# Ledger of designs, part 5: peptides against a protein of PDB entry 3J47

Target 1, 121 residues: chain A of PDB entry 3J47
Amino acid sequence: IRLTNQLKSLKGLQSKLKDVVEYLDKVINKELPINHTILGKLQDVFNLLPNLGTPDDDEIDVENHDRINISNNLQKALTVKTNDELMVIYISNLVRSIIAFDDLIENKIQNKKIQEQRVKD
Target 2, 26 residues: chain B of PDB entry 3J47
Amino acid sequence: NAQYHLLVKQGDGLLTKLQKYGAAVR

## One batch from the design tools (peptide; made by RFdiffusion4, then SolubleMPNN)

Design b1_p20_6_s1
Fold by OpenDDE base, seed 1:
Structure b1_p20_6_s1 (fold): chain B 121 residues (1-121), chain C 26 residues (1-26), chain A 20 residues (1-20)
Amino acid sequence: as target 1 above (121 residues)
Amino acid sequence: as target 2 above (26 residues)
Amino acid sequence: ELVKLVLEQEKLLKELEELI
């Protein structure tokens, strides 16, 4: 039962990471805006991942200690990878906001130049 | 961690410069 | 004045290219 739940959670995480990468590629290509709700739910899933590793405190077998350390290192590596993905998303949003504001400034400059020309005619 | 905070701080610096430019165009 | 705004825009674009 426990191994099947871990495999199902890992497959769900892998599918979600693939969806995030595909969404990031569309965001880099300027095709879609970022959905903040997807980002928040991803953070919640990662905050719950450390709780998947609490063994019930009732079996002292030395074989579990190496498995727990490997699981903790993998969870830590996955948390770092996710923080890096969230950072790339944040920077991509920042860059898009900068470009959109630059275009707004250029449009205002052009509109001002057109008004100044109309006052001279 | 340190490289992450540096990159976020550079992005915030760009956003602040952009806000100043937008205020000068208004 | 307009030339100063264009020069500041070009500077922001260069700082953006260095951040990417």
Scores: peptide ipSAE 0.278, ipTM 0.846, DockQ to the pose 0.043
Fold by OpenDDE base, seed 5:
Structure b1_p20_6_s1 (fold): chain B 121 residues (1-121), chain C 26 residues (1-26), chain A 20 residues (1-20)
Amino acid sequence: as target 1 above (121 residues)
Amino acid sequence: as target 2 above (26 residues)
Amino acid sequence: ELVKLVLEQEKLLKELEELI
């Protein structure tokens, strides 16, 4: 039962990671806005990842030590990779928010100049 | 980790300045 | 007042360029 749940969680994580990559590519190409719900679910998966790597101390034979080390190294590498993906998402959102704000400021400056010209005429 | 946290902190600082400016423009 | 808004905008653009 536990092994089946771990395999299901890993397949779920792999599917989510693929969806995030496909979404990032669309975000880089300016085709779609960032989905905050996907980001929140990804963060929840990260907070649960430390609990997926602890087999309770009940009887894992010494022959699995190399497989456990490979699994832990892969989990650490996946954690780093997704932290880097989250960082790129965060920076991309920040940059978009700043550009949209700069456009808002410029629009307001232009509107004020038009009003000042109309008061002088 | 430390570089990521520094970058996030810088971005949050910029967002806070942006919000203050948006409020002063209104 | 308008000049102050432009100066604050230019400052935000520079802070963005340093963050990228």
Scores: peptide ipSAE 0.301, ipTM 0.848, DockQ to the pose 0.043
Fold by OpenDDE base, seed 3:
Formats: C-alpha cells, sequence, structure tokens
Structure b1_p20_6_s1 (fold): chain B 121 residues (1-121), chain C 26 residues (1-26), chain A 20 residues (1-20)
C-alpha cells in the first residue's frame, strides 16, 4: 500500500513536470501567451526549492549569459541530487519489500512443518 | 544520467519480479 | 513449490544487492 501510493505520487509529479516543460517550450517559442497564473504557481515552486546557490559574495562581473548557465548547472545538479535521493528511497523500499516477503515465506515454511508434524502424531 | 537510467530500469525489472513472486505466494 | 519461492526470493535479494 505505502509503496504503491509513493509510486502513484511520483508518476503524478512526473506527468505535471512534463506538462510544465511542454508549456514553457510553447511560451519560449511564442506559440502561447504567458499565463500569469501558471507563472505565479511556477514561481511559488521555485521559491519552495531550497535557495539553490546564493553565489558566495566573491565579486566577479560575469555577463548575464554566465548567470543563466550557472542557474542551469545548479538546476541540473539539484535534479541529479533529487534523482539520487529518490533512488536511495526506492532501493530502501525494495529492500523492505524483500525482507517482508522473506518473513512471509519463513512463516509459511514453519506453518507447513507444524501441519506435517500434526499429521504424523 | 545514463548509469542512473540503467539502474532505474534494473530496479523496475526487480520490482516486476517481486510482484510476480508475491502473486505466486498468494 | 515453497522451495521454488525461496529460491526466487534469494535471486531477487542478490539482484538487489548488485543494485546497491
Amino acid sequence: as target 1 above (121 residues)
Amino acid sequence: as target 2 above (26 residues)
Amino acid sequence: ELVKLVLEQEKLLKELEELI
């Protein structure tokens, strides 16, 4: 039950992220006008993301193009970190599922041995 | 990226086998 | 039948250990 709910939530998040990317691509290509309500919700999502690198206060005049590349590299590093964290959670849930199946098999083996002993008496 | 996608694919394969096993135990 | 299930679980455990 818990694992199925987490997988359903993750699939729902993945679908919503895909819809957001497709919307942003259409806005960048000028195929759709900027929807202020979608942009506001996207800004709220970015504000709920932990402050992804305040550049520590070392003054270098880097043109606005390098700030976009640093922001993309940081967003990429966070996407990788989030993927690694989700992977660890996924593996941990697989391990717990396998242990629970091991215990269930051992209980079935014990119950079978008890029944075989009761038929011999 | 490529190693991550391979690892996720392998984990999904394992999960599918675990589900088949759980159905055979019932 | 139960022995086949145990062997299949041990295989799943090994495949998981190789994934970690």
Scores: peptide ipSAE 0.272, ipTM 0.848, DockQ to the pose 0.050
Fold by OpenDDE base, seed 4:
Structure b1_p20_6_s1 (fold): chain B 121 residues (1-121), chain C 26 residues (1-26), chain A 20 residues (1-20)
Amino acid sequence: as target 1 above (121 residues)
Amino acid sequence: as target 2 above (26 residues)
Amino acid sequence: ELVKLVLEQEKLLKELEELI
């Protein structure tokens, strides 16, 4: 039962990670705005991951200590990877906000030039 | 961790400047 | 006024380049 649950959790995480990467690629390609709801759901999944990896404390067989250490190291590596992905999403949001602002300024500059021409005519 | 927090802090600073300029443009 | 807007754009672009 434990191995099947770990495999299901890992498949769920892998699917979600794939969805985040695909979303980031669409972000880089300017195809979609960043959906804050996807980011919030990713954070929620991350906060639930530690709770899905705790087996109920009622079967401590001592042969599991080396397997538990390997599992904890893998979970920590996945945690770092998820943090790096969240950082890339944040930077991508910031870059989009700056681009949208540059476009707003250029539009305002053009509108001012049109108004100044109308006052000279 | 520390580098991540520094990057987030720098990005928040940029966003704040962007908002101030957007308000001066409005 | 227009010159001040352009100077602030150039400053934001430089701060973005330092963040990337």
Scores: peptide ipSAE 0.293, ipTM 0.848, DockQ to the pose 0.044

## One batch from the design tools (peptide; made by RFdiffusion4, then SolubleMPNN)

Design b1_p21_5_s1 (from b1_p21_5, 10 letters changed)
Fold by OpenDDE base, seed 2:
Structure b1_p21_5_s1 (fold): chain B 121 residues (1-121), chain C 26 residues (1-26), chain A 21 residues (1-21)
Amino acid sequence: as target 1 above (121 residues)
Amino acid sequence: as target 2 above (26 residues)
Amino acid sequence: SSIRKEAEELLKQAEEFRKSL
């Protein structure tokens, strides 16, 4: 039962991670805005991951300590990977904001030059 | 880690340039 | 123009980082 649940959870996580990557590609390509629903579902998966590694209190056999450490290491590695993905999203949004501000600044410079020319004429 | 820090450092460089341009317009 | 060019380079590096994940 545990191995099948871990494999199902891993497949579900892999599918969601693929959807996040595909969404990130569309975000990088300026095709879509940030989807808060995808971020919320990702966050929910992360909040559930610690609970997926907790053994139900009824089967603490000492031989599982190495498997628990491997599961915790996998959860930690997945948490780091997602933090990196969230940071890529954040940087992509920051860059878009910077480009929008650059365009605003350039428009303001052009308007100022036009006004200065009108005062000289 | 190293690639991440490089991306953050480049983003900070862009922000600094944007601030300089914004001050020159003011 | 200089800010745009640097922003495009930052986007390219972010894409490369994403491909490495």
Scores: peptide ipSAE 0.418, ipTM 0.886, DockQ to the pose 0.685; fails the geometry check
Fold by OpenDDE base, seed 5:
Structure b1_p21_5_s1 (fold): chain B 121 residues (1-121), chain C 26 residues (1-26), chain A 21 residues (1-21)
Amino acid sequence: as target 1 above (121 residues)
Amino acid sequence: as target 2 above (26 residues)
Amino acid sequence: SSIRKEAEELLKQAEEFRKSL
């Protein structure tokens, strides 16, 4: 039962990571905005991942030390990868916001110039 | 990593310019 | 006019950044 649940969770995570990568590719290609719901679900999965690799305190056989190290290294690698993905998303949003504000400022400058011309006439 | 840092630096430069413009339009 | 030119340059840089993504 436990191994089956871990395998199911890992498959679920793999599927979600694939969806996130596909979403990131669409964001890079400028096709879609960031979905906060997907991000939240991803965070929830990552917050649960540490608990999937902890052996129950009662079965720390010495032979599991290598498995624990592999699990911790995998968890760390997944955390780093996710952090990098989130950072790329964050920067993409920041750049979009900067462009939108630049357009707003240009519109304000144009409106101000039109108003100044009307006051001189 | 290097491409990412370059993008961040460019974004920060754009943000700084945007802030200067926002202050000049107010 | 100076602000407009600098805004246009900023837009160009933002677009280049967007192409680099």
Scores: peptide ipSAE 0.415, ipTM 0.883, DockQ to the pose 0.155; fails the geometry check
Fold by OpenDDE base, seed 1:
Structure b1_p21_5_s1 (fold): chain B 121 residues (1-121), chain C 26 residues (1-26), chain A 21 residues (1-21)
Amino acid sequence: as target 1 above (121 residues)
Amino acid sequence: as target 2 above (26 residues)
Amino acid sequence: SSIRKEAEELLKQAEEFRKSL
C-alpha cells in the first residue's frame, strides 16, 4: 500500500512538473502571462513533499536512516530545481520589462521629434 | 550555475544600457 | 539617430537573450 501511494504521488508530481515546463515554454514564447497561482501551488507541493518521507514512529530500525537521507536528498534536489525554474521566470519577466521600456522610450523619441518638427514649421 | 550567471550578467548589461538610453531621452 | 541605433541594438540583444533562455 505505502509503495503504491509513493508511486502515485511521484507520477502526479511528474505530471505537474511537465505542466509547469509546458507553462514556462508558453510564458517564454509570450503566449501566456505568468500565473502566480501556479507558482504558489508548486511551492505548496514542495512543502508537502517533506511530509511524504516521515515514517510513522513505530519502527526506528537503523535501515530507516538511509531512507530518510535519500528522501532528504530528493527534496533538496527538487527545491534546487524549483529555485532554478523560478529564476528563469524572473529573468523572462525582466526581459519583457526591458522590451516594454525600450518601446516606450522609442515612442517618446518619436513624439519629441514630431513636436520639434511642428515648432520649426 | 555558470550559464545562469552569464544570463543574469547579460540581462543586467541590457538593463544598464536601457537606463542610460532612458536618461538621454528625458 | 544614434539613440535609435542604440535602441535597435538593445532590442537585438534582448531577443538573443530570450532565445538563449
Scores: peptide ipSAE 0.415, ipTM 0.884, DockQ to the pose 0.152
Fold by OpenDDE base, seed 3:
Structure b1_p21_5_s1 (fold): chain B 121 residues (1-121), chain C 26 residues (1-26), chain A 21 residues (1-21)
Amino acid sequence: as target 1 above (121 residues)
Amino acid sequence: as target 2 above (26 residues)
Amino acid sequence: SSIRKEAEELLKQAEEFRKSL
């Protein structure tokens, strides 16, 4: 029962990671805004993953050490991949903010020119 | 990693330029 | 005029960044 639940959870995580990647591609293409709920759920999954790789202190079987090392390596690889995905989201938001501020600066420059012209007339 | 760092550096350069513009318009 | 030209270059760099993503 426990192994079947872990395998089901891992398949669920893999599907969710695929959905996040697909969502990231849509955000990069400016088709959709970033969904904070997807990001929060991804963080929750990563906070739970360390608990899936900690054996409860009581089963010292030598066959578990190789499986634990494989699980820890997979968890580390998944954590790195998700950090890279979050960083891409962050940069995409930063670029959008820069563009919005550039437009605001141009609007202020135009308004200042209009005021200077009105004072000369 | 390297492509990401280049991209971040370009973004920081853009942000610095934006700050200079904001100061010149004030 | 100088500020506008630099803003346009900044926008172009931001678009290039977006395409690289």
Scores: peptide ipSAE 0.423, ipTM 0.888, DockQ to the pose 0.181

Design b1_p21_5_s2 (from b1_p21_5, 9 letters changed)
Fold by OpenDDE base, seed 5:
Structure b1_p21_5_s2 (fold): chain B 121 residues (1-121), chain C 26 residues (1-26), chain A 21 residues (1-21)
Amino acid sequence: as target 1 above (121 residues)
Amino acid sequence: as target 2 above (26 residues)
Amino acid sequence: SEILEEAEKLLKKAEELLKQL
């Protein structure tokens, strides 16, 4: 049961990571906005990941210490990689928000100039 | 990490400038 | 690395737009 759940979670994480990469590529190419639902699901997966590596306190013999260390290092590496991906998403959103706000300000300035010209005529 | 923090700082600075401009146009 | 370079390019474009305002 536990191994099956770990494999299912790993497959789920791999699928989500692939979806995030594909989404990031679309975001970079300006094809799609950030999907908050994908981000929320990714965060939920990350919050559950620490719990996937906790051995139940049952006497798992010393021979598994190397496998546990490899699993913990892999989990840490995956967490860092995901934090970096989330960071890139955040920056991309920030830049898009800034550009959109700049365009709004320019549009307001142009509208004000047009109104001032109409009042002088 | 350092490059990321620099990028975030630049984005925050730009956002602050944009907010000031938006307040001046209102 | 490639994603970071694209983010820097977008930031530079945003800075240029702000200078035009």
Scores: peptide ipSAE 0.369, ipTM 0.858, DockQ to the pose 0.090
Fold by OpenDDE base, seed 2:
Structure b1_p21_5_s2 (fold): chain B 121 residues (1-121), chain C 26 residues (1-26), chain A 21 residues (1-21)
Amino acid sequence: as target 1 above (121 residues)
Amino acid sequence: as target 2 above (26 residues)
Amino acid sequence: SEILEEAEKLLKKAEELLKQL
């Protein structure tokens, strides 16, 4: 039962990670704004990942040490990968915000110049 | 990690410059 | 690595736009 639930959770995480990558690609291509709900769900998964790596101290039978180390290394690798993805999302949003603000400033400057010309005529 | 922190720092610097420019254009 | 390179390219474009203002 526990192993089946862990495998189901891992498959769910893998599917969510794929959905995030697809969303990131759409965000990079300027097709969609960043969905804060997806970001929040990813953060929740990350906050749960440390709890998945702490099996309680008492009854770890010696034979499973290699599988636990592989699982912990995989969890660390997945954590790093998802941190990198979140980072790219953050930077992409920052750059979009900067570009949009630059365009707004340029539009305001142009509008002021047009008004000044109309007052001189 | 280091490249990321550098990129974030550059983005924050640009955002700050934009904010200053926006305040000067108002 | 490709995603980082794209992010750097976008940042450079934003810097150029800021310099033109």
Scores: peptide ipSAE 0.377, ipTM 0.861, DockQ to the pose 0.090
Fold by OpenDDE base, seed 4:
Structure b1_p21_5_s2 (fold): chain B 121 residues (1-121), chain C 26 residues (1-26), chain A 21 residues (1-21)
Amino acid sequence: as target 1 above (121 residues)
Amino acid sequence: as target 2 above (26 residues)
Amino acid sequence: SEILEEAEKLLKKAEELLKQL
């Protein structure tokens, strides 16, 4: 049970990481606006968290039940923290991409101005 | 959570402005 | 918290660049 729950939590984290990567790819490709999808994926993480910590109700003695609940709450808190950190990294990368795109646009405007000046001369 | 949502909202606002600018430059 | 602060700084820089365009 404990090892199974840890494996399930790791699989859930891996699935969420995959979802974040897929979202990043869609944002890079300009397919989706960032905000609604990021919020949706964050909500999906929180909705999956209860399912990551559900012990299968196999007959475990009451003393083990309290320890399992404490372990599940700690694991949930760690999962939330990890998700928040991953989302911050995502936003940081997005901002870097925005800055790089802004610089590219500025360079294109400058090149256009240079071409227009050459046509007037 | 709230600070993260605010940061995300600001990033999206910037992305939207950048996309509009990119479309105007083309 | 440190990564969040860095992200906020990057957003502010991006906003300033967009205002210059």
Scores: peptide ipSAE 0.397, ipTM 0.867, DockQ to the pose 0.095
Fold by OpenDDE base, seed 3:
Structure b1_p21_5_s2 (fold): chain B 121 residues (1-121), chain C 26 residues (1-26), chain A 21 residues (1-21)
Amino acid sequence: as target 1 above (121 residues)
Amino acid sequence: as target 2 above (26 residues)
Amino acid sequence: SEILEEAEKLLKKAEELLKQL
């Protein structure tokens, strides 16, 4: 039962990571804004991953050491991948903020030129 | 990691240029 | 690697927009 639930959770995480990648591609292409709910869920998964790989201290059976090492390596690899995805989201938000600020500056320059022209007339 | 830090640094450089431009327009 | 390349492309576009202001 416990192993089946872990496999189901891992499959769910893999599906969610795929959905995040697809969403990131749409954000990079400027098709969609960043969804804060997806980001929050991804962070929650990231925070739960270390807890899934900590062996409960009680049953260190020697046959589990190789399986635990493989599980820890897989969790570490998933953690790195998740961190890289979060990084791309952050950069995409930064670029959007820069573009929006540029548009605001241009609008202010145009408004100033209009006011200067009205004072000369 | 290193490539990401380079991208973040470039983004911060652009943000700083925008802030300077915004201050010059005021 | 592909996601990082796409991020670099977006950053370059932002730089070009900043140069137009």
Scores: peptide ipSAE 0.382, ipTM 0.861, DockQ to the pose 0.053

Design b1_p21_5_s3 (from b1_p21_5, 11 letters changed)
Fold by OpenDDE base, seed 2:
Structure b1_p21_5_s3 (fold): chain B 121 residues (1-121), chain C 26 residues (1-26), chain A 21 residues (1-21)
Amino acid sequence: as target 1 above (121 residues)
Amino acid sequence: as target 2 above (26 residues)
Amino acid sequence: SEIRKQAEELLKKAKEFLEKL
């Protein structure tokens, strides 16, 4: 039950992340107006992501086409990094569930021993 | 990548041990 | 007794895994 709920939550988060990416693509393509509230929350998420290196400030002079490719590569790198972080969080939650099940098994064994002692008295 | 796969393998090994243990306590 | 020892070993390995994360 707990592991199934965690997997469902992770799938839900993956779906929401996909919806955010699709929204961003529509905004970039000028199909939708920029929602400042969504953009602000997205910026907050990116600011909480450890800074994927700013290219050093020494290449001020490459035409608007290279900026789009660099932005796409950075966004792709950010998406891959976000996916890797979500996978690490998933593994961490899986390990926490394993520990909790181990404790439950130990508690069950202790309770069984207490019952066996009470039947011998 | 390689470290991640090692962590996944270790987690799967722990899960398998936990399943065997849970079956023995059943 | 053996099952407890196996649980403790599993818990130790799980902790070592968390420390590597």
Scores: peptide ipSAE 0.372, ipTM 0.866, DockQ to the pose 0.198
Fold by OpenDDE base, seed 3:
Structure b1_p21_5_s3 (fold): chain B 121 residues (1-121), chain C 26 residues (1-26), chain A 21 residues (1-21)
Amino acid sequence: as target 1 above (121 residues)
Amino acid sequence: as target 2 above (26 residues)
Amino acid sequence: SEIRKQAEELLKKAKEFLEKL
């Protein structure tokens, strides 16, 4: 039962990671805004990953140690990959916020110039 | 990692410039 | 004028950053 749940969770994580990549490509292409719900679900999956990689100390079958190490390394590699994807999303949002703030500053400067011209007239 | 840190550093540099610009417009 | 030029440069760098992502 436990191993089947771990395999199902890993397959789910792989599918979610693919969905995030596809979403990132659409965000880069300016086709869609960032879906915060997808990001939240990814974070939840990652918060569950440590629980998938901790051997509960009670069933050390020595033959499983190498398979567990390979599984943990794969989970770690998947965690790193999705962390990198989340970081790309975060930076893309930061840049969008910077652009929006730049436009606001330009609008404020234009308004100030119009007001200064009205005081001189 | 290195490409990401470069990207973050560029973003932070842009943010700092934007903050200075916003302060000059106030 | 100088502030606008700085904003345009910032926007250019932001676009270059997005293209590298």
Scores: peptide ipSAE 0.383, ipTM 0.871, DockQ to the pose 0.190; fails the geometry check
Fold by OpenDDE base, seed 1:
Structure b1_p21_5_s3 (fold): chain B 121 residues (1-121), chain C 26 residues (1-26), chain A 21 residues (1-21)
Amino acid sequence: as target 1 above (121 residues)
Amino acid sequence: as target 2 above (26 residues)
Amino acid sequence: SEIRKQAEELLKKAKEFLEKL
C-alpha cells in the first residue's frame, strides 16, 4: 500500500513536470504568458519533497541504506531539474521584459518623429 | 550551473542597458 | 540621432541574446 501510494505520487509529479515542460515550450514559442501560479505550485511541491524522507522509523534494518541513497539521489535529481525549470522561467520572463521594453522604445521613437513632423508642417 | 550563471549574467546586463535606454527616452 | 543609434545597438544585442537561448 505505502509503496503503491509513493509510485502514484511519483507518477503524478512526472505528469506535472511534463505539463510544466509543455508550458515552458509554449512560453518559448511566445504562445502563452508565464503563469506565476504554476511556478509557486512547483516550488510548493519541492518544499514538500524533503518531508517524504523523514527517517522516524529507526527500527527498519541495515538493508534500507541502499534505498535511502537511491531516494536521496532521486531527490537531488528532482531538485536539479526544478532549479533548471525555474531558470528557464526566469530567462523567459527576462526575454519578454526585453521585448516589451524594445516595443516601448520603438513606440516612443515613432511618437517623437510624428511630433517633430507636426512642428515642421 | 556555470552556463546558466553566464546566461543570467548576460540577460541582466541586457536588462540594465535596456533600463538605462528607457530612462534616457523618458 | 545618438538616442536612435543606441536603440538600434540595444535591439541588436537583444536579438543576439535571443539567438543564444
Scores: peptide ipSAE 0.369, ipTM 0.857, DockQ to the pose 0.145
Fold by OpenDDE base, seed 4:
Structure b1_p21_5_s3 (fold): chain B 121 residues (1-121), chain C 26 residues (1-26), chain A 21 residues (1-21)
Amino acid sequence: as target 1 above (121 residues)
Amino acid sequence: as target 2 above (26 residues)
Amino acid sequence: SEIRKQAEELLKKAKEFLEKL
């Protein structure tokens, strides 16, 4: 039962990570704004990762030592992957903020030119 | 990792300048 | 004038950042 639940949770995480990647690709391509809800959900997944790697202490047979090491390595790999995804989200937000500010600067420059022209007429 | 951190640092520096400019243009 | 110069410099830096992405 536990292994089945862990496998199901891992599959759920994998599906969610895929959805996040697809969303990030759309954000990088400027097709969609970053959704704070996706970021929050990714953080929640990260906070749940420690719980996915804890075998309950009750079946520490010698065969479990190799499985515990594999689980810890998998958790570490998942942590790195999650950090990379969070970083991509951060960069995407930064890029959007820069673009929005560039547009604001350009709009102000144009407005100033229009006002200067109106004073000369 | 290092290239990413450099990119983030450059972006943060730009964002800070953008914020200063946005405050000056208000 | 100074505000405009600062804007133009910032826009230039923003473009340089975008080119590195």
Scores: peptide ipSAE 0.375, ipTM 0.859, DockQ to the pose 0.123

